# Ledger of designs, part 22: peptides against a protein of PDB entry 3V4O

Target 1, 234 residues: chain A of PDB entry 3V4O
Amino acid sequence: DQPLAKDKVALLIGNMNYREHPKLKAPLVDVYELTNLLRQLDFKVVSLLDLTEYEMRNAVDEFLLLLDKGVYGLLYYAGHGYENFGNSFMVPVDAPNPYRSENCLCVQNILKLMQEKETGLNVFLLDMCRKRNDYDDTIPILDALKVTANIVFGYATCQGAEAFEIQHSGLANGIFMKFLKDRLLEDKKITVLLDEVAEDMGKCHLTKGKQALEIRSSLSEKRALTDPIQGTEY

## One batch from the design tools (peptide; made by RFdiffusion4, then SolubleMPNN)

Design b1_p10_3_s3 (from b1_p10_3, 5 letters changed)
Fold by OpenDDE base, seed 3:
Structure b1_p10_3_s3 (fold): chain B 234 residues (1-234), chain A 10 residues (1-10)
Amino acid sequence: as target 1 above (234 residues)
Amino acid sequence: MELKLQSYAP
């Protein structure tokens, strides 16, 4: 009765050293820690830092080539971002100031392409701000998504809100990853796992009233990151 | 150890 994955593939992107925007610190450590955890879960992980628009698009294209029917796909992004009209945009390090949608990568477009691959599970972990970009007036007209019931979004923050990193004398961590890493290896439905992460985050005195995890999902099966890969013996 | 919050907002 346990769901099986044909394969498990993850693309992790952490952008920190922006040319025209404030530099960040947490993505370095967050990508590293998440990479190690996902590899323990038998994910094939590609981890990249400080990608230009060109490099990000290429990375996504290569990621999509690894997806196929029944494959679990996970996309993690940490960096600057924005949300317009329900669409999430990841900002490359070479994005201009101000940036527009044509300078960024739309997550929903990636989802559409993942659906075409007939993946078994699509997980998006977006550690970025979700504030409206007032400099972008583009209203995207996207094709309707298929009803695949295998989609999970983990937003590091609420709609219209900001995501934060915790800085101290040492290396910084994003708030989202700080709590996610403690539960990621648990054998639970991914939405349940994220819900518990949300509760943990809610207990943090530093982020109360500042940042809260939002889960958006259409997942009709008990899919977990711990699900075994077909043909393997566990 | 001092903790500081930094926004990801540009």
Scores: peptide ipSAE 0.340, ipTM 0.833, DockQ to the pose 0.784
Fold by OpenDDE base, seed 1:
Structure b1_p10_3_s3 (fold): chain B 234 residues (1-234), chain A 10 residues (1-10)
Amino acid sequence: as target 1 above (234 residues)
Amino acid sequence: MELKLQSYAP
């Protein structure tokens, strides 16, 4: 049986112009490309660039308001980030140097809130570094996640590693998005799709040994980004 | 043409 989504909502955040950290280039193009692709998949897409902490928190709040039972939720982030004790932190453009957890948004906290909405699918695409932040010694105590079996993480890189963008002739693209965009429209289970992206990315000689896609999922159903919205004829 | 990698690390 074909899985159905009640609705499909995506929040895309690309942070580039950091005030106290190195500026990035790829998120601009990556967010744009992903926006176009997700809209082709009938996602309601909110795309934002260069968000402050306040703006990021507001964006997440608004995103959560659009989620409900059976809704597919997708969060994409491109920018600076870190991972401490298995928790991913997205860094706003106005984050201080050094930044700490209180300056950043914890992805796992967002996931918890998404679970409370009883979403049909929770997809996180995190195009950021996953190195430990030595300046943040806070051990987050998070509420236990529910067993919803509908969670998919696509990490642009493996734990403790860095993510990269490729610059060529003035153009910049994240390694992750470079390969993701070629397969995103395929009608495949999202974990299968990401696995293929991982294989494609693994063939990139530029990042071999430096960056590898990691898929973390608890998805018990064959759900795809191409799944039709309930009540919609394709 | 030279390809350059830029880390997302702060």
Scores: peptide ipSAE 0.334, ipTM 0.836, DockQ to the pose 0.782
Fold by OpenDDE base, seed 2:
Structure b1_p10_3_s3 (fold): chain B 234 residues (1-234), chain A 10 residues (1-10)
Amino acid sequence: as target 1 above (234 residues)
Amino acid sequence: MELKLQSYAP
C-alpha cells in the first residue's frame, strides 16, 4: 500500500547577497539544481533568491496557501541562519548586523501553520548554520505542535555547528546539496534517503569533524518524495 | 588549488 500525495508543493529559498553579512555563492546553484530535481518528482516548485524579510514572509504565506489536507509540503532554505532554544531561524538578506529573531523567520512557526493545513508530509531541508546567536536573548513563545507523525527535518549540520560551501574558482554546490542531489530521485522513504545522504557526506574529507547531516523525524508512514499524486495517471 | 570551506555563519 503505497502512500499517495494529494499534491506536492515546494518552496525553495536561497539567500546569498546579504547586505550586512558575508556573501555566499552556493545557494544559487543549489536552488537551481534542487528545483530541477523536485520538478522531476512532480512537485510544484516556487524558487526564490535573495529575499528580504518582507519578501520571505510573503513567500511563506503564499506557500501555505497552496497547502491542504494530504498535500506534501517541502521547504528548502540555503543561507545564513542560527538556532536558539531548538528553534531554527532563516536570515533574510536585509537583516541587520547583528540580527535578532524579530528580523528572521522561525521555521517552527511555519511548521505549526503547515500542521493547521493537515498536510500529508512536512519536509524541511535547512542548509544553514545552527550555531546559537549570542546577540539574541529572546525566548520565542511558540504554540504547541500537534502530534501528526509526518514531519522530517534534514539539517545540513549538527546542533551548534556550522554549514559550509566549497570555495572554488567556479560555481559549486554546498556540501549538503552536493550529496543530496545524487540520491533525491530514489524511490525510498524520505528518512532512509536522507540517512544515505548522511553517510555519503560523512565520506567527504573536507567536512569530517566539521559538518554532518542531522535527521530529525516523526514519520510513521513510508512516505517518499517519489510518491504519486492521487488521481494522476502516469 | 586547495579546496577550502566557506562557513554559512555570518
Scores: peptide ipSAE 0.325, ipTM 0.826, DockQ to the pose 0.904
Fold by OpenDDE base, seed 5:
Structure b1_p10_3_s3 (fold): chain B 234 residues (1-234), chain A 10 residues (1-10)
Amino acid sequence: as target 1 above (234 residues)
Amino acid sequence: MELKLQSYAP
């Protein structure tokens, strides 16, 4: 009855030191905190900072190699980004100004590749802006997704909106991570967990009307990040 | 502590 993961693998990317764009601060701390939490959940975690386009693509490729039937895959990204026509683009640190889709990594393409691995769960946590990039006029042609009913998107903000970090005394945390970290270890269906995070974020006076968590999911089973790995005695 | 928001927008 208890759902089982064949394995649990996470790739965390935090981009801060952009060459042609404003530098960020929160991704450093956010990646660190999320790494520690996911390891407590017995995830195999690869955490990387300030990746070029080449490095990001390689990291994703290596991540995909660790995925297989029944494996839980989690991708976290914190940095600059945009959304055009429902497609999310992660911006590498060496992206030009302005950047276009060919300079960035499309999350939906990664999802398609994860589906081919027949994963047990696909979780995307995207801590980036979702505003339209007016300098990108391309319409990506994506392959149709399979109906796998094992997909969860946690967007740090809603469509057309910005994501923010909180800065105080030289320290910074993303708004999303500020609330996610308090609940991540809870033994709950991942969509339920994120829904509670959304409620917590909604109580923040700083982000009311500015940033709201969006959950997009097709998850037909009660899958949690706390699910035990097959063959273990958890 | 005073909290300030910084957008991730470029």
Scores: peptide ipSAE 0.325, ipTM 0.829, DockQ to the pose 0.752

Design b1_p10_3_s4 (from b1_p10_3, 6 letters changed)
Fold by OpenDDE base, seed 5:
Structure b1_p10_3_s4 (fold): chain B 234 residues (1-234), chain A 10 residues (1-10)
Amino acid sequence: as target 1 above (234 residues)
Amino acid sequence: MAEKLQSYAP
């Protein structure tokens, strides 16, 4: 009766060395730490850093090719981003200043494509700002999503808010990853796990009133990142 | 160690 994954695949993207925007520091360490953890969970992990728009689109395409019925798909992004009208946009390192939606990757579009693959679980972990981009007045026209009840969003920050990294003498970690890494290996429903991460983050005096985890989910089954892959029980 | 927050905002 325990849920099984046909396979488990993750795409991790960390953008930090932007050409026309402030450089970031945390994505490097955060991607490495998350890679190690997800591999311990038997995920097939593709980790990429500093992707151009072209490279990001290709990476997403390749990621989608690995998805199929019952496969667990996880997308992690750390970098610059924004949210307009409820749509999340990941910013490539070669994005112009200012950037617009046509320069970025829309997460909700990726979700739509993942749904077409009939995945067992779709997890998005977005470590980016969610402030509105005033330079982009485009209203995205998105196809209607299916009712798959297997979607989990972990937003590093609240709607309209910023995400932060903690700097220690040149080293930096994202606030989200700082707390996520401590619980990621726990055998719990993914929404429960993220809820605990949210509580841990809420105790951080540095980000009180500045950054809080938001969980948005439609998950009707007890799916966990620790769920075994079908056929590996022998 | 001293902790400093840096926003991801451009």
Scores: peptide ipSAE 0.357, ipTM 0.845, DockQ to the pose 0.739
Fold by OpenDDE base, seed 2:
Structure b1_p10_3_s4 (fold): chain B 234 residues (1-234), chain A 10 residues (1-10)
Amino acid sequence: as target 1 above (234 residues)
Amino acid sequence: MAEKLQSYAP
């Protein structure tokens, strides 16, 4: 019996034109390609580029309004970021230098809010660095998460490590999207799909010893991005 | 062709 989604909603954010930090290139291409792929999977996709803190918070709020019981929610982020004490922070384009947690969006806080909506699946694809921010020693106190067994994190890199994009004269993908895009449409449990992406990345000589995918999940059901929406026929 | 990597680190 194949799992069904009540609906499928994705928010894609690509930040590249930072005001006080190095500019990036890959998020433009990565968001575009991922948008097209997710739409083929019948996701309702909102794709945004170069968001300020205010705009990012508003985008997340609007995204949450589309979530409800049984809905699949996917958040993709490409840009600058950091990880302190197991918490992931997405950096808006207008973040100061140095930035602190109050200037950024905490992914785990978003997860908490998604759990309150009783979603069917929560997927986070974080294409950002996971290095410690030495300029922020604040220890965040987050609300306890519920046991929903429907959470999947795809980190583009290992804990404490950096994420990379391909330096090219033209448009090119980040390393994570380079491999993810080739498998995203496969009808497989999302954790299995990501595991295969991890293996593909591991075979690449370019990223060996530099970047590796990390999967963190508590997913007790065989849920896939290809799962049909309730009321539709496949 | 040879490819190079750019870090996302600020």
Scores: peptide ipSAE 0.357, ipTM 0.839, DockQ to the pose 0.806
Fold by OpenDDE base, seed 1:
Structure b1_p10_3_s4 (fold): chain B 234 residues (1-234), chain A 10 residues (1-10)
Amino acid sequence: as target 1 above (234 residues)
Amino acid sequence: MAEKLQSYAP
């Protein structure tokens, strides 16, 4: 009765060198470390940095092509972003200032497409701000999601709040990855794992009252990132 | 040791 994945595929995007917005530092380290961890979990990982809108859309398209029935799909994003009306938007490095929804990638749209692939698990780890973009007045009308009971969102911060990275002389993680990386290899249901990460993050004196992990899930099975791939033995 | 945070807000 051990849950099995047909395959495990991850797309990791870290945007740092924005043309018209403040540059970031942590996504470089975060993507690198997460890549190594997910590969240890037998994920097929595509890791990309500093993507333009065109490149991001292509990356998502290619990611979707790797998904199929029973496949575990994981999307990680670190960079600028915003949330309007419950929809998360990832900001490409070539986005204008100000950016609008038409310049960005909507995570919920990606989720809809993943559901069409009948994936076994859909995990979104979004290390970005979730503040409303006042310059975007678009109200997205999205198709209703299917009831697949296999969706997990790990938001680095709460709705309407900001995500942060630690300013250090050397390389440093974002706050979310700082704690996620310590737990990611644990054989636990993904929501339980993230809950532990949330508790660890909650003990961080730097982000108390500023950033807190939010878990949003509809996961009816005990699925973990450590779940073996069908046809393999561990 | 003082540590500072940088927001991901644009």
Scores: peptide ipSAE 0.349, ipTM 0.836, DockQ to the pose 0.848
Fold by OpenDDE base, seed 3:
Structure b1_p10_3_s4 (fold): chain B 234 residues (1-234), chain A 10 residues (1-10)
Amino acid sequence: as target 1 above (234 residues)
Amino acid sequence: MAEKLQSYAP
């Protein structure tokens, strides 16, 4: 009765050492911690830091090559980003100031490509700001998504808002990862898991009124990150 | 050291 994954693949990107934008600290630790957790969940994890536009596009292409029918795909991004017209854009470290959509990677385009692979589950964890980029006047015209009912977005913050990192004693973690890491290994439907993370985050006095987790999903099956890989015994 | 927030916004 438990759903099975053909395989589980994750791409984790943490951008912090930007050339033309403020440097960040949390992505280093966040990517590391998430990598360890996902490996415990038997994900094949590729974790990369400080990627240029070219490197990011290549990483996504390689990630897509690992996806196939029934495969669980997870994309995590921590860094600068923005959202225009409901489209999320990840900002490479070599992006100009100001950056435009042509300089960035559109998450929804990646989702479209993932759907073509007939994946079993598509999870996006986006630890970035979702503010409008006023310097980008491009109105994207994207192809309609398929109705796959296997999509989960975990936005570190709500639409139009900012994401934050917590700095303490020289170390920094993103507020999203701070709470996600405590529940990620739980055997629960991914949307339920994220909902609990949202509640935990809501209790954080530091981010009250500043950052709130948003879950956007179309998931018709009880899919969990703990789901076993087909052909294996757990 | 007190905790502080840093925005990911540029």
Scores: peptide ipSAE 0.369, ipTM 0.846, DockQ to the pose 0.771

Design b1_p10_4_s1 (from b1_p10_4, 7 letters changed)
Fold by OpenDDE base, seed 5:
Structure b1_p10_4_s1 (fold): chain B 234 residues (1-234), chain A 10 residues (1-10)
Amino acid sequence: as target 1 above (234 residues)
Amino acid sequence: MLKLQSYSPE
């Protein structure tokens, strides 16, 4: 009847102070606000900023150690990124210019590892660009994914497009988080929630024709971020 | 008008 989570764990990464690439601002605010929201949802949240490749890989490894059968896992990333051949790559702050896949973390590889943990839900919120990186001609050979029907991708932008933050002298959210934060606490199936966020974003005059949320999911159960943790009272 | 900063380094 009511879906239950064995536990709920989130890893939030915001990269801003790149060494060889333009610096960003919004990830600081976005990670902070998302942290507070997810904690209200009883997620165990690890929030990290400005990670090198080594640190990012370690963070992912530690995150995976917290995953197990029935656990809800959520990965949020805000920073530079690209997408080649359907594979999403998160760019560490120490990535060279230009960067290649060997310098970055492949999200689909992380998904595979999460599937091996038999998680109850896998949510990826990727606040990054999805443009082709012409400097990377590598075609990664990935292992086949399992059919787990518990996967949700929330892309801040559509395939081949860019994600943006608002240039502001002060603190401001990225476009994705600006709308996500208003709905994140709603008790709704995660895909329904994201669909509503997509509609809200679609009303933003700044990003019309430039940025649109894409939801990619294989979710056969009514799973929500508000789902209670097994053995707890709410 | 507010300006947008792309998350793409290019």
Scores: peptide ipSAE 0.295, ipTM 0.843, DockQ to the pose 0.870
Fold by OpenDDE base, seed 4:
Structure b1_p10_4_s1 (fold): chain B 234 residues (1-234), chain A 10 residues (1-10)
Amino acid sequence: as target 1 above (234 residues)
Amino acid sequence: MLKLQSYSPE
């Protein structure tokens, strides 16, 4: 009873060179390394850096076009972000200062659209802050999500907290990717895999009390990123 | 030397 994916598609976005916000460094390396890992897992990967709002929306639209019934969809985002009322907002590089939800992409809206595609698995890896944006007083009214039991959120940090990257001379991973990359190829249920990553991250003294991985999942099947693609030979 | 940078614009 090995779970199978009809296909496996990933969209990776790393935003670093913000126009009106502090520039980041880790997303470059993180997207690169994650791309290589996911391709080893036979994901079809689209990796993009420094996307404007327009480009991000287009990328998401194109990503959604690749999704279909039974397809594994993975969205990775590294960059500035915030969370208001349980909704995660990815910040494009051309977002104003301050930004509001209208300037950003709501992850939960993307999830809704993914559900409409009847995907086999929806994985969100969000390497962004989850602090409240006080400059955005919009209370989003989102459509109800379906009960698909195929959703996994890997938040680089806990609710209301910040995600960090390590700065040194040269390029370095963000905290989340630093630990995720060591386990991503393991043939384990994705939630189990992320739980192990959480434990590894917990041993990082730099971020103790500052950043902790949060896993939010509704995954009723033992689905792994290593699951074979339907109709393929291995 | 390691320095943490927040992904928050603040």
Scores: peptide ipSAE 0.305, ipTM 0.844, DockQ to the pose 0.858; fails the geometry check
Fold by OpenDDE base, seed 1:
Structure b1_p10_4_s1 (fold): chain B 234 residues (1-234), chain A 10 residues (1-10)
Amino acid sequence: as target 1 above (234 residues)
Amino acid sequence: MLKLQSYSPE
């Protein structure tokens, strides 16, 4: 039986023009490309660039309001980030230098809130670094996650490692999106799709030994981004 | 040669 989504909603955030941190370029292109692809997959997509902490929190809140039982939720983030004690933190453009957890958005907290909505699928595509932030010694106390078996993380890089974009005179995708965009429309289980992206990325000589895609999943059903929305014909 | 820009500010 073909899995069905009640609806499909995506929030895409690309942060580039940081006030107190190095500027980035690829998130602009990456968000644009991913927006177009997800819309082809009938996702309702909200795409935002260069968000302050306040704006990011509001965007996440609005995103959560669109989630409900059986809804596919996808969060994509491209920008600066870090990972402390297994928790991923997205860095707003107005974050201070150095930034701390209270200045950032914790992905796992968002996941917890998504689970409360009884979503059909939770996909996180995190194009950010996963290095530890030594300036943040906070150990977040997170509520235990429910066993929903519908979670997929696509990390642009490995734990403790960095994610990169290619410095080019023109606009270009980041490393992760460069390969993701070529496969995103494939009708495959999302974890299988990401696995293929990982293999493609592994052939990139520029980031070999520096950046590798990591997939973390508890997805127990054959769910794909191409899954039709309930009540629609495909 | 192309350079990589890290998504880490540090």
Scores: peptide ipSAE 0.296, ipTM 0.843, DockQ to the pose 0.861
Fold by OpenDDE base, seed 2:
Structure b1_p10_4_s1 (fold): chain B 234 residues (1-234), chain A 10 residues (1-10)
Amino acid sequence: as target 1 above (234 residues)
Amino acid sequence: MLKLQSYSPE
């Protein structure tokens, strides 16, 4: 009675070399390590770094083409971002300063399109800030989402808060990935897994009171990233 | 001493 995935597909985006904004470092390492982990979980993984707006939109379009009924879809993003009116916006590397919604990709729009594909599971891991962008007064008009009960959001930080990486002489993980990578391979319901990551992350003295994992989910089935792909033999 | 870098440009 274990849930099965028709297929498992992941798109990982790490933006760090911004043209008009502070450069980041952790997305390089985070995307790399997450790629390896998800491949161990038999995900088909597309990993991309430093995408322009045009490239990001194309990547999302291609990702959506791989989704179908019963497919597990996972979107990971590490980079600059913001949240206005409950909508999360991923910032491309060529975004202007200041950026607006028309320069960015709305995660909730992607979710809507994923729902249209009748996916088995939709997981969003957003390693970005969720602060209000005061330079963007646009209120996006989004279509109502379906009640699919297969949605999981793992926000690296709380609403209105910032996500961080640790500045180190060498390459190191961001705060979120530092703890996520230790549990990602566990055979547990994805919401339970993320809850444990949240507890681990909460023990980090450096980010106490500054960054905390938020889990937002509507998941009515015990689905895990470790769920086997239907029709496959291991 | 470790320093945090925000993923917010502002």
Scores: peptide ipSAE 0.291, ipTM 0.840, DockQ to the pose 0.869

